# Peptides against a protein of PDB entry 9GMZ, part 315

Target 1, 343 residues: chain A of PDB entry 9GMZ
Amino acid sequence: TGFPLELLTRPATERLAYFENYTVAHPRLKEVYEILMRTIAEPAGASFIFVYGASGVGKTTLRLRVEQKLTELALPKLESDRARVPVVGIEAIAPESRYFNWKEYYTRALITLEEPLIDHKFDYGVRGISRDNFGKINVESKVVAPALRRALENALIHRHPDVFFVDEAQHFGKVASGYKLQDQLDCLKSLANMTGILHCLLGTYELLTFRNLSGQLSRRSVDIHFRRYCADSPEDVQAFKSVLLTFQQHLPLAETPNLVDHWEYFYERTLGCIGTLKDWLKRVLSDALDREATTITLKDLQKRALSVAQCQKMFKEIQEGERQLSETEADVQNLRSALGLGA

## One batch from the design tools (peptide; made by RFdiffusion4, then SolubleMPNN)

Design b2_p29_8_s1 (from b2_p29_8, 16 letters changed)
Fold by OpenDDE base, seed 5:
Structure b2_p29_8_s1 (fold): chain B 343 residues (1-343), chain A 29 residues (1-29)
Amino acid sequence: as target 1 above (343 residues)
Amino acid sequence: DEERLRELLEQLRRKERALELERERRERL
């Protein structure tokens, strides 16, 4: 079934919002969603989940769908436990300085955890953390990072989320030295251990550096690879075409555009990343709605496409990440073979 | 409880839109 036809009589803002909120349940998203939901339900002593994949593969969409589902599943329990927050999700910001701003991280986490819908005021036991008249947390400039950490630890223990999500978590890795990266991992590990809250880090293939740096995290982490669709796989090409067909049916335009006939061009400019595809189509839809156009054309697509140079850069980053994973898989097979364990 | 769910879902949608707007701002830079 396509979009609701009644949207054609609605404002451009509602038509755009429909498409923004629409999620294609494509095979890779479903697979990773099922693995992630199972791991959150049964972490088996894991303190961390790493979800890594190409930029624009759909990691944020995955996070939001998991957050939605965990919230829905928690509803019956939230009647009895009004203090509980089912899930917390933040995006890590790239530091302006050479150092990750832990003060900002803890502040953002606290603000997200204690959003005003929580009727029960929690006392953080930290001077300089207050709530405004709207229930928003205000952190005074004098509050130091260790105090904010203790406040976050107490808040996480009290609110007891099933998982703490950190999106764009590769930004933790942008510290200029391997030593500082380890210190950051140890800080995150300590936070997870002190609170007993499962942490899920979502990011690019740069998250693989975190896996390699801490042999102690390997026993307490679950790794999930969110793969793109590959043009060398007939099954992946068919899945990608099926996604295009679904988006074609869910663009709230008077005339259904033929996206599938242009699948090679869509693949060239998205590298098989469905998030990049959705964002591209969203921009094109916005332009079409602004012009009151009945459909979208190849020219409209070309105006909002990533440049060849951008795609080449993204592809190089993807190839490096996929190579590192393939080498790791080969090393595991070689180790198994050397141990006399069958391949 | 349905109201609290609706509010939580609406907050998630607002966060999604805010994240998308931040990405669009970063892509324009």
Scores: peptide ipSAE 0.017, ipTM 0.405, DockQ to the pose 0.016
Fold by OpenDDE base, seed 3:
Structure b2_p29_8_s1 (fold): chain B 343 residues (1-343), chain A 29 residues (1-29)
Amino acid sequence: as target 1 above (343 residues)
Amino acid sequence: DEERLRELLEQLRRKERALELERERRERL
């Protein structure tokens, strides 16, 4: 099943939008989706879920699919409880300084909780937070971070989402000192405990450093590794080729390009990350549509590929993350052996 | 109920596009 053929007669903007909105349901995404959905449904006393993996592996696509599903599942309940928000998702911002901007974090979280469609005026108990005529939250510059935190706590309690997503959560780790990182973790832990809301932190492998610094979060956290496809696994190579086959069928072009024959080149320039692959194909499709081309060529792919230097940098970051996880698995085995538990 | 589901799904799609556009803006920096 490919793209709707009627798209070939549609404007380039509609053709591009079709591909942008298309999600390949690949094995790793399905696996992580099922684990995440089960964990959200049955957190078993966990306050945190950590989802970590390579940049461009598809963590944002995962989040959006979970947000969609949680919203669909909540619809029958939202008729009776109009104050409820089924899910909240924000993206953490990289600090310009070695200090995380908590004021901005709380403000963005509040704005995201208060979508214009929420008719219920909630008093946040904080002066300087107002709603405009369009229901948008306005936060006065004088409102300090502790007051915004209290407003967010009250909003989360009142809206009672099934999960609070924080994308790019590795940015919490970008602080000047280890003690400040612990304070940030304790702040997040306190927010989760005070609200009773499950937090899901999605990020790169840098999130592992953040997770490992909090010995107390380990008891109340679930870890989900969103792995890339590895070229040393025949099954992973076949899955990656199957993704390429699906994408070539869903590129709204008059002539179906043969992406599968170039699988090694696609793997070289994506490192087995499906998000990176989709973004690359999106750029190439945009160029093809702008030229009214019937298909895409290898030259078109090469023009929009990540450089070898970019791929080498990303690969080093992936290898370091995969190494840290392997060492952690070895540490578990060593601990079991030291406890007299069989490996 | 189907219209409301459609509106919610369309809002989610708009959020998806906004998040993708924000990521593209950040990756270009």
Scores: peptide ipSAE 0.013, ipTM 0.392, DockQ to the pose 0.016; fails the geometry check
Fold by OpenDDE base, seed 2:
Structure b2_p29_8_s1 (fold): chain B 343 residues (1-343), chain A 29 residues (1-29)
Amino acid sequence: as target 1 above (343 residues)
Amino acid sequence: DEERLRELLEQLRRKERALELERERRERL
């Protein structure tokens, strides 16, 4: 089934919002979603989940779908336990300096935990944390990072989320020294251990560097690789074409554009990343709606495509990440062989 | 293969330039 035909009579803003909110249930997203949901339900003593993959593969879409599902599953219990928050999600910010701003991280996490709709005001036990009349947390400038950490620990314990999401978690790794990176990992590990809350770090392949530095986290972590579609796999090409067909059917235009016939061009400018594809189509749809166009053309696509130089840069980053994973798989096989565990 | 992707990207740069040139030619007519 395509988009609701009634959208053709609706404002451009409503048509665009429909497409923005539309999520294609493609095979890789479904697979990673099922693994992630299962791991959250049954962490088996894991304290961390690492979800890594290319920029624009759809990690944020995955997070939002899991957050939605965890919220839906918790709704019947939230009526009896009004203190509970089912899920917490934060986006890590790139440090402006060579130092990660933990004060900002803890403040943002606290703000995210205290949705204004939570009836039960929690006392953080920290002076200089207040709520405004709208339930928004205000943190005074005098509050130090260790106090904010304790407030967050207490809030996470009290609210008992099923998982704490950190999106763009590669930003933890952008610290200039490997030692400081280890200290940051130890801080996150301590937070997870003190709260008993499962942490899920979503990010680019730069998370692999972060993972490899902490041999202690590796024992208590689950790894989920969110792969792109590869053009060398006939199955992946067919899945990518099926995604194009689905998007084609869900573009709220009077004439259905033929995206599938241009699959090679779409693949080249997205590298098999569905988030990149969706963002591209969103820009093109916005332009088409602004012109009151009946369809989108190849020229419209070209106008909003990523440059070849951007695609080349993104591809190098992907290849380096995929190489590191392949080397790790080879190291595991070599370790198994060395241990006398047959291949 | 990195080489195959470079070749594909170069071929596409050539196709985009050809399409831009053809568009400029049509807009001048």
Scores: peptide ipSAE 0.000, ipTM 0.240, DockQ to the pose 0.013; fails the geometry check
Fold by OpenDDE base, seed 1:
Structure b2_p29_8_s1 (fold): chain B 343 residues (1-343), chain A 29 residues (1-29)
Amino acid sequence: as target 1 above (343 residues)
Amino acid sequence: DEERLRELLEQLRRKERALELERERRERL
């Protein structure tokens, strides 16, 4: 099934919005989605879930689909517990300074946690936190980070989400010293322990540094690797071609473009990352709609492709992350052999 | 509750679009 043909008579804005809202249910996304949903339902004493993978693999799409599903599943319980929020999700900001801004983090978390339409408003017990006429939270500049932390702890306890998502969580690691990274991890661990709320950190392979720094978190964390598609795997190549075919059918254009015939070029410029592929096709679709074009061409694709230099940089970062995981797997085998468990 | 769900879903869609636009801006730099 392709896009609704009625879209061809609709404004360019509606046609673009259709494609933006369309999600391809590809094998790796389904697998990680099922593992993540199961882990949230049955955390087995875990305080953290780490979801790591390449930039542009689709981690934000995964988060949003899980947030949607958790919200749908919570509806029957929300009728009886109107104070509950089923899920909270924030994006970590890259600090302008080499220091993570906890005040900004707590403020954004509070604003995101307290949706305006919730019937039972929470009193934070903190002077300088207020609600506007639309129920949106305002935090005055005078409110200090320790007070914002207490407000967030109380709000998380009261709203009792099934999970707290932090997207782009590698930005916690941009702190110039390993000591400060440990402090960040201890702060997050303390927040999870004080609230009893499961935390899910989504990010790049830089999250592996967080995993390695705390032997105590390893006992209370679940790891989920969101893999890209690899060109050396026939199954992965077939899955990637199937994604291209699906996108081809869901581009709201008068003439269906043949994306599948160019699969190698799409792979070269996305490294098997479906998020990068979707973002590329959105840019190309936007350009085509602005020109009232009937289809997209290879020239249109080339105009919006990532440069070879950008792809080479991204590929080096991916290879380093995949190498670190492979070394960890070898270390586990060596440990098993040393314990006499057999290889 | 259905109205709340619809609004939450629309907020998620708006957040997705905003994040995508922000990514595109970062990739152009």
Scores: peptide ipSAE 0.000, ipTM 0.323, DockQ to the pose 0.017

Design b2_p29_8_s2 (from b2_p29_8, 16 letters changed)
Fold by OpenDDE base, seed 1:
Structure b2_p29_8_s2 (fold): chain B 343 residues (1-343), chain A 29 residues (1-29)
Amino acid sequence: as target 1 above (343 residues)
Amino acid sequence: SAARREELLHRLQRAEEALAEERRRRERL
């Protein structure tokens, strides 16, 4: 089950687009996908889902696959309910300042939610929010953050998505003080409560610091750990090799490259993160297509690999996140022991 | 309605390509 062989006669742009759109169904992605889909269907009074894991583990791919599935499942209902949006997904922007830009967040959320081709237009009750001739939302610079919040609350209630995704959600945590971080959590909690819309925050392990600041959010949240593959687990190593084999079969090149024989080098430069692996292979494929090459060599891989220094930095961030989770597990055990429930 | 459904599905299908292009822009900066 490789790539369609007709791609070898197609333009480089079409060959690259095939690989960019190709998703490997690996065990960790499948597990997290199933948990997330069940939690969205049956939130059991949860207002938040936290999906955390290493940078490049595949959180964006997870979000996109869930967005696709929720859209497909909603299609029959969208014929009768023309006001509904099945799902909304945004990426949080890293603040240039010490403060999260709520005005920009609300603007991007509103633009994403208010699809150009939606049949039922909504009056936001806010001056300076309009649609252009193409149905795209325009927000005038004079519109203040509290007015944008009210517009977004009304739009979320009216459009009633099954979930609101925020990717790179660790950027909410990038504030100069823990107090301001609590205010941001309370702001998000208020938005979820006012709209009745389930929020899913996807992010790095930095999201744990954000999550742990609110004991009230703890009672109304589901946590999902998207783990990397670990080299100390034989099952994880075998899963990682199987991913390499699948990518090898889906690179639209005349000669199938042997990626599996280099699995240790791929692991060294991806730390078991499949998103990092896919992004690396896309860069190498793009270079190979530009040269009209028949295959990919180890030298081509080395040219586009992350540096050892980049891998060392990324690995320290992973180790710190995994350490914080292990400490939390120990704290739970200590709490259970102190409550007399046994270890 | 039909045009909206098709456009939604196409946007979601191409979302990986658009995100890959944005990542490539960030890696060049």
Scores: peptide ipSAE 0.025, ipTM 0.561, DockQ to the pose 0.016
Fold by OpenDDE base, seed 3:
Structure b2_p29_8_s2 (fold): chain B 343 residues (1-343), chain A 29 residues (1-29)
Amino acid sequence: as target 1 above (343 residues)
Amino acid sequence: SAARREELLHRLQRAEEALAEERRRRERL
């Protein structure tokens, strides 16, 4: 079963939107989704979940699927509890300055939490925070970061989301020389503790460096490794080919392109990262639709591929992250063996 | 709000359609 054939008569914008909204289910996404959903349902005293993996592995897709499912599960309760927000998701912005902008973070979090369509207006107890006639939160420039934090704490307590997502969370680790990364973690920890809201930080392997700095966070955190597909695993290669076959069937083109025959080239230019693959195919589909092409060729793929130099850089970053995790796993085994706990 | 419910329902309907396609795919395998 592929795309709806009716799309072939629809505008290019609708065809592209279909593919953008299409999510391929694949083994690693399903596994991480199930672990994450279970951990959100039963955090067992955890205050943090760390989801780490390669850039373009599909962390944003994972977040969106969890947000959707948590919203679905909350719908019956939202009829009785109109103040509740089931889930909050924010993307951390890379600071332009040497310092993480907490004022901007708190403002964006508050705006995201306080949806315009929420019937119950809450008084944040902070001067310079208001709602416009459309229910949108407005924060005056005079409002200082500590006041925004208190407003966010009160809003999180009142709205009681099941989880607070922070995507691209490695950006919290981008601190100027002289500020401790630990102070940033302690700030997040304090927010989670004061609100009782579970925080899920999604990021690249740079997030591991951030996690490892706080031995106190490790005791109250759950770690989830979102692995890429590896070419040295026959099962992973088969899963990757199955993803290509699924995308091939869901490209809204008159002639189904043969992506599977080029699986090695797709692997070379995506490193087994399904998000990178989807973004590549989206660019190629857009170009094909603009030309009213019936199919996608290898030349069309090559035109929008990441360069070898980009792939080599990304691969080095992945290898370093995978190495750090392997060393940590070995350290755990060594510790268990030293404690007389069986390996 | 009726509008919030409608927006949430539209997000869910798109998810259910995707899940129903996945179920139909599993039943054919």
Scores: peptide ipSAE 0.032, ipTM 0.587, DockQ to the pose 0.019
Fold by OpenDDE base, seed 2:
Structure b2_p29_8_s2 (fold): chain B 343 residues (1-343), chain A 29 residues (1-29)
Amino acid sequence: as target 1 above (343 residues)
Amino acid sequence: SAARREELLHRLQRAEEALAEERRRRERL
């Protein structure tokens, strides 16, 4: 089934919103979703989940789908436990300096965790944290990072989410030294331990550098690789073509564009990253709707494609990440072989 | 509150409809 045909009579804004809200449940997304949901349900003593993969692979989409599902599953319990928040998700910000801004991180986490419509308000025990007339959290500029941390710890304990998501978590690694990187890891580890809340860090392959620095986190973390589709795999090519076919049928246009015939061009300009593909098609759809076009042409696609230079840069970053993982896998296999464990 | 539940349900319903439509589509291909 394609898009609802009634959309063709609706405003361009509604047609675009339909496509924006549409999510393709492609095989890699489904696999990672199932692993992540299982790990959240049964952490088995893990305090961290690391989800890493290429930029534009769909990590934010994964997070949002898990947040939605955890909220759904919690709804029956939220009637009796009005203090509970089922899930909290924030995006880490790139540091403006050689230091991660923990004050900003804690503030954003508190604001996100404390929904205005939550019935049970609690006291943070910290002066300068209040709620406005709309129930939103306000943090005065005088509140220092250690006080905000205590407030967040208390809020996480009181609200007891099933998981705390941090998107773009590679930004924790953007610090001037390995020592500071360890301090960031220890800070996160302490927050997870003090609250008993499972943390899920989603990021690019730069997150591997962060992950590899802490041998102690290795014992209490689950790693999930969100892979792109690879053109050297016939199965991955078929999955990618199936995603194109799916998007083709969900573009709310009068004439269904033939995206599948251009699969190689779509692959060239997305590197097998479905988020990148969706964002590209969204831009092209917006342009088509603005022109009241009946379909999308190759020229329309070319106008909104990433440049070859952008694709080359992204591909280099992907190859470096995939190489690091392959080396780690080879090292594990070599270690297993050396231990007399079968591969 | 009823309003929080309604907002959460509305976010969920949009997500479920999007997932259910895709499941039906995979079963037809």
Scores: peptide ipSAE 0.026, ipTM 0.547, DockQ to the pose 0.020; fails the geometry check
Fold by OpenDDE base, seed 4:
Order: C-alpha cells, then structure tokens, then sequence
Structure b2_p29_8_s2 (fold): chain B 343 residues (1-343), chain A 29 residues (1-29)
C-alpha cells in the first residue's frame, strides 16, 4: 500500500504536505521509540534522558512521534485535569553570541508550555508575563532570566508534563569554556530537580560531552543511542533498502520511482541517516511537483543530493561520536572485568 | 475549551493518521 491515489488530483502543496507528514517506521526509530516511551513511563528516578545520534538520523521525528503518543495517552485525563499539559518540546537555538541565552530559552519554553487554548490560566507569579487576547504568552522585555526561570518552574509544576523535550540540545555546548558548560548542566539539573519533570535532551554526539562533564548527571540519566544504519551490517543494509522501498511507495507521483536500485547512492549521500534521506526526497519531490513531473529520476536525485564534501564532513563527525561511544562501552567492559563481573 | 480539545484532537488526528499508517506499516514488516 502506498500513498492515497486521490492525492494525484490534489494541489502540489497537499501532495508535498502528505510526504512531509509521512514517517517511515524503520527498525532503529521503532527501537528508540519503544525505549524512550518505556523510560518516560518508568523513569526509575532518572531526571534526564539523553538521546544522541548523527545529525539527520531522525531525532526530531522521534520527538514528534513521542509527543503525539503522550498527547494521545493523556487525552482522557485532560478532560478531568484541565491544567495539565501532557508534553512540552522545544528546539534549542544556537546562540549568536558566545553565551547561551537563558532568557530566550525560558521564554520559548514558557510560550510552548502555555498553550493558547488552555482553559486553566495560571498566575506565573512574575510581573510582565501575561496572555494576550489570543491566549498566547507575552513576556515583556523587562523580565529578567531569573524571573523567567521561576515562572517556568512554577508552570512546569502546575502543568506537570510527562516529559520536557529539548531538541538540538548540543547547542547548550556551544559555550566558550568548559566552566560555562558545567554551569549550564547544573542549571538544567536544578530545573529538573526543582520541578520533578523529566527532561529529554536530543542532539548530536556532542551531547556525550555533557555526559562526561557530570558524574552526577550520569547517575540520574538514561542514555539512548539513536544509531544510523551501517553498510557493514547486512541487516542494516536490508533495513535501509526497506526504507527506500517504503518511501518510493509514498512519494505522491503518478509513476512509482525505483529508489531501491540506487540504494548505494542513497547510502553514500545519507550515511544511513533516514532524516537526511527524507529531507533529500522532500526536496526532489518539491522539484518534481513544480514541474508537474510523473516521476523522479536519478538526475533529479543528483541535483538535490548533498555534496561529497558535506557527506565527508558529516561522516567524520559520526565516526568521532561512534568512536567515543565504543571507547565508553569498552571502558565499561574493562571495569566490569576488573571488578570480576562477567562481560 | 472545546477549541483546545478540537486542536488537540486535530493534532491527535494527524498523529493517529500518522500512527495508523505506522501500525499498518508495522503489520507489513
């Protein structure tokens, strides 16, 4: 089964939107989704979940799927608990300055947490935080970061989400000194501890630096590695081909393109990252729809592929992250062996 | 409010359609 055939008679915008909203339930995504959902349901005293993996592996897709599921599961309870927000998710923005903008972070978190249509209005206890006529949170420029933090703490306690997601969380690490990175982690830890809200940080392998900086965070964190598909694994290659087969069936084009025959080229230009693959296919689909094309060709794919230089850079970043994890796993095994605990 | 429930339901319906498609994909794997 592919896309709804009726889409072929619909505007290009609807056809593109279908594919944008389409998510392939590939094995690694399913695995990480199940682990994450279980960990959110039973955090076992964890205050943090770290989800790390390659750029474009599909972390944002994972977040959105979990947000959707948590919202679904909460709906029956939201009828009785009108103050509750089931889940909150933000994307961390790369700071333009050498310093992480906590004021902006807290503001965005508050705006996202405080849904415009929430029936139970809450007093944040902070002057200069209000709702507009449309129910959107407005934060006056005079409100300082410590006041915004208190407002967010109060809002998180009152709204009691099952999890607080921060996507692109490696951007917390873009601070000019290890000292400032520790302060940021201590700030996040304090927020999680004071609110009792589980935090899930999703990001690149740069999140491993956060794991290593605080032996206290590691004791209260669950780590989830969102792996890419590896070409040296026959099972991973087969999974990647199956994803291509699924995508080709869900491209809303009159003629089904043969993506699977080009699997090596797709692998070369995505490094086994399904998000990168989806974004590539989205660009190619957009071009095809603009031309009213019946299908996509290898030439259409080549026009929108990442450059070899981009892929080489991304691959080096992946290899370094995978190396750091393999060393950590080896260190754990060595520690276990040294403790007389079997491998 | 009815509107929040409707927006949550629309987010959910988009989610359920995406999840029902995902279930239909899980049954085929």
Amino acid sequence: as target 1 above (343 residues)
Amino acid sequence: SAARREELLHRLQRAEEALAEERRRRERL
Scores: peptide ipSAE 0.034, ipTM 0.589, DockQ to the pose 0.019; fails the geometry check

